# Ledger of designs, part 278: peptides against a protein of PDB entry 7UQJ

Target 1, 160 residues: chain A of PDB entry 7UQJ
Amino acid sequence: PELYQNFNITPPRGVLFHGPPGTGKTLMARALAASCSSDERKITFFMRKGADILSKWVGEAERQLRLLFEEAKKHQPSIIFFDEIDGLAPVRSSKQEQIHASIVSTLLALMDGMDNRGQVIVIGATNRPDAVDPALRRPGRFDREFYFPLPDVKARFKIL

## One batch from the design tools (peptide; made by RFdiffusion4, then SolubleMPNN)

Design b2_p26_1_s2
Fold by OpenDDE base, seed 4:
Order: C-alpha cells, then structure tokens, then sequence
Structure b2_p26_1_s2 (fold): chain B 160 residues (1-160), chain C 160 residues (1-160), chain D 160 residues (1-160), chain A 26 residues (1-26)
C-alpha cells in the first residue's frame, strides 16, 4: 500500500496474485485489506471465489458481479478479492466459451467503469495466470501482477 | 511428522484445518511439511483438492485415493494434504449421496488402514467443518482439529 | 502499495513483518515488490539477511548498510527488505552488545535520514519482534507492523 | 526480481509437472 503513495504511482485498479497453490495469495489479500484499515478509516473487504460465482449464480453471475461492484463502491474504501479468478474468467478458448464470455465481458466492463479516483481495489488470485483471459491482464484492469513462489527448498528448511 | 517423533507423541493420523477462507490453512500445511523436512529427512508433500478428485476422476476417484495413499506410504515420511475436503467427503445427507458415498467410504477405509506406525500424516482443509462427513472427524481419522480464525481486528491493524 | 495511495495515507518509512517462521513474511515482501513494479516503472528490490550482514561483513556492516541505502536511493523507487532483521538489530541487552550497537545506530540514522518524500521503503522481517531494538519500532522507522499469525493458537495446540 | 520469481515459479511448476508426469507414467 505505502509503496505506491511514496512513488506517486497511479495505483493499479486490479492486482493479480499468481503462484502455486498454498503460497499464501488469499492470506496476502486479507493482510493487505487489514493493513489498509485503520481505526479512522475501515476498508470493506469483499471476497468471492470464481467458481462459486458460476456455480451458485447460474444465469445470474453477471448480475452478481454488478451488485458486488456496486456494493464495493457504496462501501468505499473497499477491496474486492477474487479467489481462483481463472474459474470466473477463463481464457476464451476453453470449451465452456459461451457461458464465460458474457461473465468475462461483464467483469471487463466493471473494471473499466471504475473511476480512476475510486477507492476500490480489485485483487484476483490464481494458480494459473495463463488461464485468466488476457483481456483482464491489461492496463486499467489486473495490470499489476504478484508472483507467489513456493518457498525455496532452502527457505523450507529455514521455516523449521 | 518429526516434531511428534522428537516428543514421543503418537502423531495424529489426520488433522482438520478449518476456518474462514484465506486464513492460511494451505500455507500452514505447506509450512508444516517444510518444517518437518530436514536435509537428512525429506518429507514428501502430496496435495489434492477435494473437488478436483471428483471432477477429474469421475468413476476413478476411489482408485486415485488408493493410489495417493500407496504413493504416500512408498515415499514416507509423507503428508497428504486435502484442500477443500468438504468437496470430497460431504455430509451423507447431501442430495449427491450416491456418488460421494463410495468415495467417502474409500477415504474412511484408507485412513483406518494407515498403520499407527506409518509416517504418513493426512491434513484436510475446509471452510465448512460441519459440511465434512462426521465419520471422518472421529478418532483415528481427522481426530485433531485446527481452527484458523480471521486475523483479529487488532491483528489486522497491525498487519498494515 | 496501491491501497495507501487510494487512501491518502502517509506511507510508513519502515514496515516490520513479524510472526512465526514460515508464515510467509519473505514471500509477502517479494510479492509487494513485484506488485509495485510495472513495465512502466520498475521497483528495485534489495534483499539482505540480518545475519549475513554481520557474518559476511565483520567490521564493515555499517559501511554495507550505508552503501545499501545509497544504492536504494540511487535506484528509486526501491524496497530494502531485511530478512531476519533481529539478527542485524538485536535488543541492546543481548550478550553480543558491542558489535551490534554501532550497526543498530547506523540503521537508526539511515532510517531517520530518509526523506519522507523518498521513494525508498524498508521492510524488516523477523520471527522475534521483541528481539528487535525498540528504537527501530518507533514512528518514522519500522512504525507499521504486520503480524503473520500462525493459524490460531487454539489450532496450534490441537496440532500438537 | 519479478522475472527471477517468475523463473523460479516456472521451474518449480515444471518440476512439479515433471514429478507429476513421472508419477503418471509409472
């Protein structure tokens, strides 16, 4: 959080956390949300899992995304965390193309529709960054990427 | 694993990690695996996701579970980590009873068939401990449970 | 990084990551560095281990710290990550008092000498926050602290 | 560093995929 203010860097609208399973992506997103909350200024943290949006809201996934972004905007400052975002926005070449295409388009439009001055950050987590639609990984969307490596074997031995 | 040997504590056969999403359950399981690995004694870490066993191995999920436990036994000392274990072993009253019943029975048998002297630990992670078949939460199976709380609000403010 | 800019929060000069071994402190620091780097604006990431500064640079540790901060300033925007910072800046009451006192004093002076407008962030990681000299944990230095909990104390006691 | 982290990831993912392939071929 602090790094970007010091650098006068325009904060990205979206951040992609990627890396092998169990490298702490979800924990990191929660830690970031927690760290940005002060007693004076609470950040609202919205968490959704990509597959859950598809499975729970068959035919309503687009509406649920819109509602999520509206709630995030209403409760600014806010973080929207998508866990397993590759489940929500797979690459268009997947055999499930038709159901995902409209959802991807909705997410793209919602990310593009975020005012640059809005206090809403979107964090996506995936184990498969290449399985996320490349359109989501462009500037103004998930334009910052964080790689979560496995702890090095040497780091593993030093964890004990 | 090594911690329990060093303490002459009979290691639990199974450990259930439960708590809200993004509380670090998977990271902890990896950290435990890493921490039990020494340069002299490497621990083999097997990770599976409950839903993936069902979806990828339709009709072969039982065989895949057996193979997983055989591999873990062959590569002792080992950890088998099941992420989202509620997806593998739902409560028997769920409307998907027939497909899960045989898989649950196989997992029960595999956990019961682990020799108490085996250097295989099973870790299950879930956000819904009450959605896990109660038979798996009995002594000799997932008989140790670890609650992963959300970082306390005070801990949250100390994370930024 | 981004969250602080969106919130107009004055970024701390230093952030202390603390928590048990293997809770992802080093991973977090690397992820933060990666996230702050864009194709348009690369952040330079300097990583040092506290014990390595002492062991590799006996009698030159102070000079190495000065050079590190100078390089970080030259290559702004930058992050200086100290892993195991308790090895570099132990509490003054530790039996290794004399060798560490001058190094601690140098680090204090370097952190105080960072202009508030400088694009240099210092991240310290430790498993022992109470083993870090309290002078480093004051406002304008490591004034933000991030606790990396192990999964709940209650969870831990049930592991064992 | 991002490239090195990505490279270490790719190497770790490749090593896992290779281990998974070696385990699937046996």
Amino acid sequence: as target 1 above (160 residues)
Amino acid sequence: as target 1 above (160 residues)
Amino acid sequence: as target 1 above (160 residues)
Amino acid sequence: MQEEIEKLSEEAAELRNEQARELAEK
Scores: peptide ipSAE 0.000, ipTM 0.207, DockQ to the pose 0.049; fails the geometry check

Design b2_p26_1_s3
Fold by OpenDDE base, seed 1:
Structure b2_p26_1_s3 (fold): chain B 160 residues (1-160), chain C 160 residues (1-160), chain D 160 residues (1-160), chain A 26 residues (1-26)
Amino acid sequence: as target 1 above (160 residues)
Amino acid sequence: as target 1 above (160 residues)
Amino acid sequence: as target 1 above (160 residues)
Amino acid sequence: MQEEIERLSEEAAELRNKQAEEYEAL
């Protein structure tokens, strides 16, 4: 939080966490929900998994995404975390591509429809940033990308 | 590894990390592999995903597990991290149960076959500890269990 | 970063990450550096270990600290991460206390000498916040303290 | 709720200290 104020950078609506598996991307979005909560100002944390958006919400995925963003706006300040966002990427089968394209289009519209004054941040996590639709990586969407490298030996000693 | 030697405590062969999704189990395992590495003593980190053991190694999963443990022993001190170990749990279909049972039996035998003198630690991560075969949770296997709770809101506030 | 702008919080010059070993303080600092970096605006990450400041820089530690802060200012936006800041704390021997006191005095002066307009954030990590000189914990220095409970998953994401 | 959240965080902290100590002990 303070870093962006220090840097006088307008907060993006969406932040893409990318890096190898087990680099702490999912641990780095639950704890964003956490550390900007205060006794006076709780941050509401919403979590969804990309694969669940496809599999659990078949036929209602777009409606559930809209409800998620509405609920996040209602409970602002809030974080929406999409774990495995690349799970929304088209699978090589034509029928899945159409369903995925519609869900991605809905997510694009929801991210574009957020007002810059809204206290809603969207975090996407992926192991495959190149599998995320480039349209999601445009300004006003996931326009900040954060590489989670493998923990090096020095990062190593202080995590014990 | 070095810390355990410093405390003269016999390392457990297996450690079970359990807790809700995105509680940093995978990150912790990497961080532990990392923190036990010094400039003089690098820890080799092996990572496998439970679902990959089933889907990618169909018919050779047992052999690949044996090779993994041999390679970990060869490169000791080492950590073997199994992400989503509950992915080795039998699914409700009888044919999958037999394949899963054989893979779990192989993992049990490999964990039992580790000599107490080996500097190989096995970390299992799960979101569903009750879906992990109780035989894996016995002494000499995953005999240490570590709950990764949902990040609390108060740990949050002290980070602003 | 974005969350601080959204919350209208004045950024500290220094942030103290404290908590038990294994809490991911070092990983958090690296993840912070990563999460403040965009394709357009890379954050330069500097890492030093408190023990290294004493042992490797004997007689030049103060100069190396000055050079570190100058280099961080030159490459702003930047993060300076001090791993094991409590390693700068005086050890019970009178000669070490004088050397440590001089190094701590230099760090105090460097943190005080940062302009509030500088895009340099200092992160200190310790397992022993009470071993950190209280003078470092004053306003305009490490005036934000962040308890990393054992890896509280929620704590991680909002420091980013 | 905030006190309960701190308590759960401290309990989660203590639990993972034991975990880190148990992992330092490993």
Scores: peptide ipSAE 0.000, ipTM 0.343, DockQ to the pose 0.054; fails the geometry check
Fold by OpenDDE base, seed 4:
Structure b2_p26_1_s3 (fold): chain B 160 residues (1-160), chain C 160 residues (1-160), chain D 160 residues (1-160), chain A 26 residues (1-26)
Amino acid sequence: as target 1 above (160 residues)
Amino acid sequence: as target 1 above (160 residues)
Amino acid sequence: as target 1 above (160 residues)
Amino acid sequence: MQEEIERLSEEAAELRNKQAEEYEAL
């Protein structure tokens, strides 16, 4: 956040964290929220798990997404973190197409509806970036991607 | 690793990582696996999600646990990491008692059957330590617990 | 901690976290501190930035390092985390040689002076492992190294 | 630079999908 303002870089609406499970995607999102919070400017951090939105809110997932984005907008500056976003927005070719298509379309519309001036950043984390609907990975949505590599096995070898 | 030797503390067979979601439990387990390997001594890291063992292996969860521990024993030194272990071993008071009781009893037996000299460490991660069967949290099992607090602003002051 | 005992591996006095900036080195060090603290055994985490030791403590950097290690020794078990350690311990070939040489020599002596039984771990983080004095990267010092590879640059521009 | 980062990210993703598949196959 601060770095973007310092560089006159337009902050992204969405960021995709991708990499193997347990590479610190969720931890990085929280650390970002914490690092961007100053004493004067507290960032509100919203966390949701993609699978939980689908499983707990059968038939209400779209409403829960809308409410989440409204709440994030009320509590600006804010971060919305979606853990396991591949669980929420699988590639449209999966046989559970219709329910996922409605949820994905809602998420797309919510991300597109965030005005360029909104202080809401969306972070998606996935183990499988290729399993995320390509429509979410376009400019104005999750248009920046962070690869979280496994801590290399050799560097692995030195600390423990 | 170092801290336990320096402390003359008997290494636990099992470690419970607990704390809010996205506090780096899984990353820490990987960094632990990573830090225990040396150029001469490769640590094999096995990762399973508690919910996946229950959901993918209906009626085979006990067998899959046995195979996992056998494979970890063959590939010593090794770490077995269970993410969301509360999903695998909920408190026995939950009404889905029988299937969970068999899986929990199998996990207990596998952890108890690890010789004190075995080079297999089990790490469980949970957001809800109180939702983990207390039998798993006993000495010789997950007898060490690590709290992963949120990087709260105060924890920022205590850690910074 | 545990893994080293299980593996009969001598714990390292120092660990070098290396990799591009914003790869979670600092976050991992904090998570390590948190994940080594049990309810019964709180680990004290000391954090210093290499550049801050040089810039804030002109002529007192060696004293501040000594005080830091003494304080860490008093509060055992403890972790000393040096962020941007390349700022504290640049390769001796850089023209500010004399001041850096004294500070590096002090850090070397402090790390060498930690008894093998001391419950103090030193973690250094750098973006440039090749800019760290090779004397620090030897056995008994930062003899273990972890590579933190990039979260993808495109999203880095979007979160920063 | 942007294309090279995408390429390195794709190669790294492919290498790990292969490693994950090898780990699922083991």
Scores: peptide ipSAE 0.000, ipTM 0.310, DockQ to the pose 0.112
Fold by OpenDDE base, seed 3:
Structure b2_p26_1_s3 (fold): chain B 160 residues (1-160), chain C 160 residues (1-160), chain D 160 residues (1-160), chain A 26 residues (1-26)
Amino acid sequence: as target 1 above (160 residues)
Amino acid sequence: as target 1 above (160 residues)
Amino acid sequence: as target 1 above (160 residues)
Amino acid sequence: MQEEIERLSEEAAELRNKQAEEYEAL
């Protein structure tokens, strides 16, 4: 907040963390939530798995998304972190995934409806950025992307 | 390996990473695999989700565990990382989870069968250490536990 | 804590974060300090800029480093984060930087003097790892190095 | 806690070295 206010940087509405599994996407999202929290300004961190939203809330996934965004707005400043967002928001053109088109559309509408003045940031994490609906990767949604590469062999040497 | 050889420290057979979701358990396991690798000595990292072993391999979960341990032994030095191990290896006393007792027993047997001379380390990650079978948390199995706390509000203050 | 004790792995004394400016080195150091703190165990985070130690404490930089390490030890578990450490710890062979040789030597001695049982970690961040004295990059000092690549322009926007 | 800080420092450090290697590979 102060950093963003001091630098007059408009906080992103949505952030896509993408890269191989176990590259620290979820840790980074939590770490960001932690780093942006102060004594005066605690950030509320909401974590959901994309697959859990589909599986736990069969037929209610859209309502659960709406409730999540309302709860995040109520507890602002907030981070909503979607782990495995490719499980929640598949590409619309996938014939197998047409069942999820309404969920994707709800998430799109919720991200579009986030007022730039709201202190709610959405972070999506995926291992398959190309499996995420391109509409989610547009400006005003997950308009920023963060690649989490594999810890290569050279990283190995530096950690020893 | 060289560190363990030079210090004559027997590498642990198994390590339990426990703590809230998105505290970096999977990243750490990769970090350890990376940190323990050198130009001369690459560590092979095998990652599996506990729930995936149950769901993808209905009736074959035990065989898949055996194959995983054999593959890890073949590619030693190796790390086997089980993400969400509480989903793979539930508490045996759980009336609901008796269906998985054979999988837990196979994992116990595989961990017990790890020759102390083998360069295979097993890392289990869980959000619910108390939901993991206590037999897995015994010496010679996941005999080392590592807590991943949430990035707390208190750490937030020190980061700002 | 428990992992290193459990593995009997001596925790690193120092970690070098290197990579282009604005790649999240400082953010990650903060995020780490956050992630490592719990309700029971608060980590004290000491942040200093290398250039600030040189500029604010002309002739007292060595004393300020000693005081910083003592304060970190007193408040352990602690992280000491040096941002722009290449400004503090230049390569000794640089003719222009001979004036700073004593500061580098003091930092080396302080890192060497960190008892492996002390709960103080040192993180250095730089945009110029090759401008950091190679003696700082040796085992028992910044023996672990971490490069921060330029996130694709899209990724950079997401962290901010 | 130092070990957790160190571990998390190692995690972030690995995340970074990981990023390094990709940049050097690029």
Scores: peptide ipSAE 0.005, ipTM 0.365, DockQ to the pose 0.072; fails the geometry check

Design b2_p26_1_s3
Fold by OpenDDE base, seed 5:
Structure b2_p26_1_s3 (fold): chain B 160 residues (1-160), chain C 160 residues (1-160), chain D 160 residues (1-160), chain A 26 residues (1-26)
Amino acid sequence: as target 1 above (160 residues)
Amino acid sequence: as target 1 above (160 residues)
Amino acid sequence: as target 1 above (160 residues)
Amino acid sequence: MQEEIERLSEEAAELRNKQAEEYEAL
């Protein structure tokens, strides 16, 4: 956040961390919440696990998302981290279409309704970016993607 | 591994990494696998997610665990990392007792059947150590626990 | 290491990972250690924090560096990772000149004394590459620098 | 090794805190 302000760069609304499990996505997101906290500017870090939103809040997942975004906006500057966002917003598969479609649509609307001037950054983490609804990966939503390669592949990626 | 050998310390059979989500448990396990690989002694890192073992291998979870431990023993020295081990081996709740009891019993037997001299270390990661079956947390199994505090709490722990 | 051998490329003596604090420099270093470990050729990963070398080993930092390089050479192929190398080798500031100058000179000598055929790679990580003594950034030492841009800049660097 | 895992956990914490500092310097 501060870096974006210091560089007069519009902060991304959403950042997708993707890569194999144990590549430090969630750590990175928490890390992203501890270092933007200067002594003067505390960042409130909200974390939710995608599967937990679906399982704990059956029938209230949309309301819980709304509350989360409202609370994040109230406590701005803030980071909302969705761990395992593929569990929250899977690509539409035919058999569970309605419930997932509504949750995804709510998340889309919440991300679109974030005033770009809002000091709320949404970070999604997934092991399967291709399992995340493509609508979430559009500009103005999770428009920045960070591959967290395996330690092994991060090393290979600098060797290429 | 080498550190335990160099100190003449019996390597733990199992290490439980616990702490809030995104405290880098999985990353640490991968980093440990990387750091324990000396030039003479390659450590093969096996990673499984507890929920994936239950979901992907319905009715075969026990067989998959056996295969995993056999493969780890075949490729020793090795590390088996169970991410979200609370999803694999939850504390016995009365309503799902039979299936989980069998998987937990299999994991217990596999951990007990690891010769202490076997170069296989099992690392479990959980956000909820109290949700892990207490039988797994006994000596000779996950007998070492490492708390991964939040970055914020680590900042506090350095202030204490 | 292996990739450098496979391509018949002389491995760099030193690689400087630089970028803001937590862009995954240390993770990448551990990752490099893991990925360079094929099934046939294990890499021993040594990690030291620059500030710890100064603080823990007051008056013995030079000896500890020598021991570290000897141990790394003994366990080659190996990676020595210096996290926060700016804490180990700060640019000469007038007030602490003598002690830091000796440690930096020792590190320079150790890096220069590494036979280029030695399978020891030194990785330094810093948040402040400009705070690292320029002598360390010369050819034959930390001659390769990898900027770990902020994820935003990584997104830009993949777009370039 | 417990000390090393603690050290690595502290270093991973410091790496996390550092990764925090970099990423919030994002």
Scores: peptide ipSAE 0.000, ipTM 0.355, DockQ to the pose 0.038; fails the geometry check

Design b2_p26_1_s4
Fold by OpenDDE base, seed 3:
Structure b2_p26_1_s4 (fold): chain B 160 residues (1-160), chain C 160 residues (1-160), chain D 160 residues (1-160), chain A 26 residues (1-26)
Amino acid sequence: as target 1 above (160 residues)
Amino acid sequence: as target 1 above (160 residues)
Amino acid sequence: as target 1 above (160 residues)
Amino acid sequence: DDEEIQKLIEEAAKLRNEQAEKLAEE
């Protein structure tokens, strides 16, 4: 944020952290929020989980997203972290219900509606970047993507 | 694992990692699997997510748990990591469906049925330890609990 | 602890985990407690926060440390984890008040007074190893140090 | 910048593994 403001660069609105589970995506988002906070400039960190927004707020998920973005804007500089964003914003072309399409549409509109001057960064974490709606991965949304590799582990990972 | 073998100490069957989301519970389970792996002795790391077992395998969740434990035993030394175990094994006294009670019962039986000599460690991660069935938190199961606090917001500011 | 006793190695009394916030220091301390417990030998995990000991127990911090070490000894094998130990045990040469020097002196005495046969490990976590009193980092105290890297702060500012 | 960030994420992952290895050897 400060880096971009000082250089007159528009801060990226959205960052997608992708990679296998337990690669530290959520930890990194928290560490970013921590490292960008100073005594003079506290970053407000909002965290939501994609599946929880759908399950807890059936019919209100869109309203909860709007409220989240308004609270983040009110408490700027802020980070909105969506853990498991593939659970919130699945591919619209999938056989998933129209409800998911409406939530995706709301999230798209909220990300597009973020003023370039707003000190709100949205971080999405997913284990399945290809399961996220491609419209969310366009410029001005989650337009930066960071891969979180598995630790180069002498351990045999069997993700069955 | 190696720690216990060298000492003729029975390895703990189960470890519960609990704490707020994005405190690195899953990352730690992976780092432990890494650290306990040598060139001579590779640990096999199995990862499952509690909600995924319920949602993907309605009616087969018990069978999938059995297969997971058998595969872990076959590929010992091994770690079974359950991310969001509160989603798989909720408190039986909650008004939650009988299906969850059956899955909990199966998981209890599998953890009890692990030979003390088996080099299989089960790590459960939860954001809500009180939402995990107390029977899973008993001796011989998830009998060790590790809280993962949020990195303190106050410590963050003194580094800048 | 157990690892060192059975090899006739004097267990390190203290381990210092250092590195940026959100690197999983607290997480690792807990996971080590997990990996060091067994069905026969449960490790009791004590967690304290350096700043909380100072702030909650003004004038009683020394007594609370003594009680903590006695409880840890009573419930051995045990781990005492000090999160943000730099808040508890600042460098004595810093212009910080005599109160901190007394707390450091008490902690030094408690770590020195741990019998080599005592199955109590002390893990300190800090974001600032250089802010920890050098006397705590001497042999027989926090004599093992583990760095916990995050991606460089420069990378973090470029993500945001 | 994004390539440098990606590299730093990978380096931090490697360093975490090396430290986890050292911690397990002890």
Scores: peptide ipSAE 0.041, ipTM 0.435, DockQ to the pose 0.044
Fold by OpenDDE base, seed 2:
Formats: C-alpha cells, structure tokens, sequence
Structure b2_p26_1_s4 (fold): chain B 160 residues (1-160), chain C 160 residues (1-160), chain D 160 residues (1-160), chain A 26 residues (1-26)
C-alpha cells in the first residue's frame, strides 16, 4: 500500500493466486497480512470462500459482497481474501448466466469502485485461473497473477 | 529416535524451526508427531508458547518447565514443541537479565539433563533465530536448525 | 510409512488435520507425500474434497469412495487426502440422516477394511473437528488429530 | 518485478520442500 502511494503507482486492486490446491495460496495471503501488520498498523484480514458466498447467501450474495467491501474499507488497511474465487465468479456459461452474472457484476463494480487510495487489497485464490471470469482478470481488478507451483514432489499426484 | 539409537548417535535433544510466521513450523512439528506416533506408540505432543510461559506463570515458569519435562518423560515417546521460543529465551539483554536468566538456565538444565536414551524430542519454533539465547543453540540442545522459507520478505512487500 | 514399519507399529489408518482455514493442512499433506516419496518409492497422493464428493456424485458417492480406496490400494504406498472432510461426514444430525449416513458408513467400512499392513494413509482435513462424525474419530480410523493453529499474526483475522 | 516475485515464490516453495524432505528423513 504505502509503497504504491510513494511511487504514485495505482496499487493493483487485486492479486490472483493460482495453482494446484494446497500450494500455500491461503498461507501466503495470511503471511502477507501478518508481515505487513505492525503493532501500530494491524492489517485486517477478511477471508471468504467463493462457493460459500453462493451457497449460504442465495439471493443475498451481492449484499454480502457489498457489506464485505464496506467492512474492509472501514477496517483499513485490510486484505480481502477470496478462496476458491472460481466458485464465486465462474466463467459466464450460458446455463447459469443470471444468478452468477449479477454476483460477478457486483464484484466487478466493487473492485472498480475502490478508490486507488484505499488500503484494501483483494487477493483471489483459485486452482483454475481459466475458470475465473476474464472480466475479473483485467487491469484495475485482478491484474497481477502469481502461480503457486506444486512442491517438486517425486510423488505421483492424482488429483481426480 | 530409533535411527539415532541404531547408529549410536546421540539424538539431537532439540530441533530449532526458524523462519517467517506462517511458514508451517508448528504444522511440521505436529506432522512429525503424527508420523512418528502409532497405535501401540502414540507420541504425546506437548505444545507451549514461549510468551505464555513467561506471562501466565510469573515466578512459576521454572516449575512449569520442570513439570512439562517430567510429564513429557512420563508420556514417552513425546514431543515438546515450544512455539515462539524467542519469547521464552530471549537473548540475554541487560534489562531483563534476572528473571529470564533463571528460566533459560532451567531450560538449559532440563535439556542437558535429558538422558540421551529418552524418547523426548524438543522442537523450538521461532521467527527470529538470532533472538534466541545462543546457549540454547549449542550441541546437545537445539543443535539442529531447519529454515522454513517463505517467499522473500521483499517479494511479500512487492505483492502488497 | 517407513517409520511405522521400523517400529512394527500398526500405522494409524487415518490422521485428522484440523484448524482454521488456510493454516497449511493441505500443504502439509502434500509435503508429507513429497517427503515420503523417493525415486524408487513414489507415494501416490489422492486428493478429494468432501463437499465435491457429495455434490458431484449424488447417489454415487459410495461407489466413488470405494473406487478411490481401490485405486489407492493399487498404487501403494499412497495417501488419500480428504479436504473438508466435515463436508463428507457431517455429524449425524436428525434432518439429513439418510444420504450422509450411507456415505459415512461406507467411509467407516473402507477405513476398517484397510489391512493394517496396507501402505495407505488417510488424511482428513477440517476446520471444524466437532462437525466430523465421532465414529470417524475412533481408534483405527482418524485416531490421531493434529491442530493447525493460525500463525501468530499481529493481524486481525476476521473470518466471517 | 512480477517475474522476480514469481521466481521468489518458486524458490521459496522449492526450499520449503527440501526442508520438508530433510525433516521427514530425520
């Protein structure tokens, strides 16, 4: 945050962590929150699962997203971590267009509406970056992507 | 343990896990306790936070350490995990010398007094290995150190 | 695995990793699979999410569990990792008894049917150990539990 | 900068694995 203000660089509004499950995406987001928090400046870490927002708040997911962003803004500096963001904003497929489209549009509007001076970082985590709506991966949204590789494991991973 | 017995090698009395917060030090200590326990031989995992020993037991910390080691010895094989061991055994700084010196001396004596045949492993975790009293990092104490890397702090600051 | 063979101890058939989300449970399960694999002895790591087994395989979840265990047995040594196992085997609440009871009973039978000599380790991960059916937490099943604490984060974590 | 961050993430992941391997062997 402050580094971006000092350089007059528009801080990336969102960072996408992508890679296989259990590569430390959530751990990294927590470690970032930990490392950037001081005794004077506690970062507030908000965590949501994309699928949980859809399942728990059928018809209220938009309102819950708005409340989350308002709460994050109230508790600046803050990190909003969306685990499994592909569950929140799946690629616009013809069959589920209406319900998901409104949630995605709300998330887009909330990310676009974040003042560049806001100390709110949004981190999305996904195992499938290609399953995330490309509209979220545009500049001023999740414009930075980091791949979390599997450990160099001589193990056979069968992710079925 | 048994590998060290088979090689007649004095098992390390202590292992120091060091690295940034959230690198999985506590996680690894628990996983080790997991991997080494069994149906017939459950490893008893004792966890203490260094700061908690000082704060909760003002004047009794030495006694609590002795009780912990006695209990660990009674429940062999066991792991004693000290999270934030730098909080228990800070480098001897002039201002807090007396109270901390007695606790550190007690921990040193307890680690030195462990029979090499005891199935008690002591794991210390810290984010700041240089903040741990060097007397604890000597052979026969925390003589093995494992670094738990995160992405460099510089990378973390560049993500935020 | 090998440590248990050396001790002639029946490896616990299941290990429960529990703790807040993003504490590295899945990362540890992968790291264990990594560390126990050699060039000669590749561990096969099978990962499933508890909720995915229920949602994707309505009425076939039992068959999918059986196939998973058969495949794991075929690819020994192996680790079966159930992420969000509370989603697969929620505590038997009166309202959802029938469908969940059959899946839980199948998982119980599969864990009980593992030969003690099998090189199949089952790891369950949950954020809510008390939401897991107590029948799974019995000896010979998930009889070992490892808590994954949050890193000591000077950050305010608001997990809503 | 992002490529450097990515390399640091990968290197840290690799080092973490090497430590996990070493720790599991011991």
Amino acid sequence: as target 1 above (160 residues)
Amino acid sequence: as target 1 above (160 residues)
Amino acid sequence: as target 1 above (160 residues)
Amino acid sequence: DDEEIQKLIEEAAKLRNEQAEKLAEE
Scores: peptide ipSAE 0.041, ipTM 0.469, DockQ to the pose 0.044
Fold by OpenDDE base, seed 5:
Structure b2_p26_1_s4 (fold): chain B 160 residues (1-160), chain C 160 residues (1-160), chain D 160 residues (1-160), chain A 26 residues (1-26)
Amino acid sequence: as target 1 above (160 residues)
Amino acid sequence: as target 1 above (160 residues)
Amino acid sequence: as target 1 above (160 residues)
Amino acid sequence: DDEEIQKLIEEAAKLRNEQAEKLAEE
């Protein structure tokens, strides 16, 4: 957040962290939130798991997303971090389409409805960027993507 | 990896990483595995999510744990990392006791059955150490616990 | 900490964490410190930035290093973490040679003077392992090196 | 210990933040 404004860069509305599990996506999001927070400028960090939004908020997931974005806007500058966002917004597969489609549509609308002047950054983390609905990966949404590699395949072959 | 026995401490068979989500527990486990592997000495890293073992291996979870420990022993030196271990070994609540009790008992037996000379370390990560069965937190099991705080509550008050 | 001697490997006196900035080297060092502290055995963690030792302690840097190692020895088991160690121990370039050479020589002597039974581990972190004086990378000093890869350079350019 | 380790991981988070800042300055 502050990184982009420290650089007078218009922050992307959405940042997608992708890479294998345990590559530090969530840690980096928290670290970015902490690094982007100065003593003078506190940046509110909101974290949600995608799967938790679906499982805990069955039928209320859209409302909970709206409330989350409203709280983030109220407490701006802020970061909304969606861990396991592929659990929230999976690529539309035919049989479970309606419930997922509504949540995805709500998230799209919330990201599109963020004024560019809003000090709200959305970070999505996924192990499977291709499992995220491509509509979320368009300009004005998660238009910046960060690959979190495994600690090198050599370190992974050192780990394997 | 190096510190405990540098200190002539009998290394725990198990290490519990605990702390809020996205504090880098999984990253740390991977980076520990990478940091413990040299060009001359590859350390095999096995990662499993606790919830995945319960959900994907319903009725086979015990067997999959045994196989995992056998593979880890076969490929020693090795690290077994259980992410979200509170999902695998929740504190026994009365009504769902049997299935969880068997998996916990298997994990206990596997940890107890590791020879202290075995080149296998088990790392558990949880957001809720109190939600892990206390039997796993005993000496010779997850007898070392590491708190992964949020990047400071002041960095969180810098983030809040 | 645990892995080396789990494996009956004489632990290095020094561990070099290297890799690009933001790869979690410092996090790893701290979490290694945390991971080496149990309820029964507190591990004291000492952190210093290499550049800070040079800049803040001009003319006293050697003394501060000695004091640091003495404190670490007094509070053993302990970890000394040098962040940005390439700032402390740059590869000798001609004109600024004397001041850096003395600090490097002091660090070498301090690492060589650690009894192998001393419960003090030294972790150096650098973004540029090739910018660290090769004398520090010899057996009995920083003789174990751990690469912390970027989240891919493409991921780095996207966080920027 | 937990508070010192907490401060340490918090400083690690700060340093990871500073590293993320440096990564973001690079």
Scores: peptide ipSAE 0.032, ipTM 0.415, DockQ to the pose 0.040; fails the geometry check

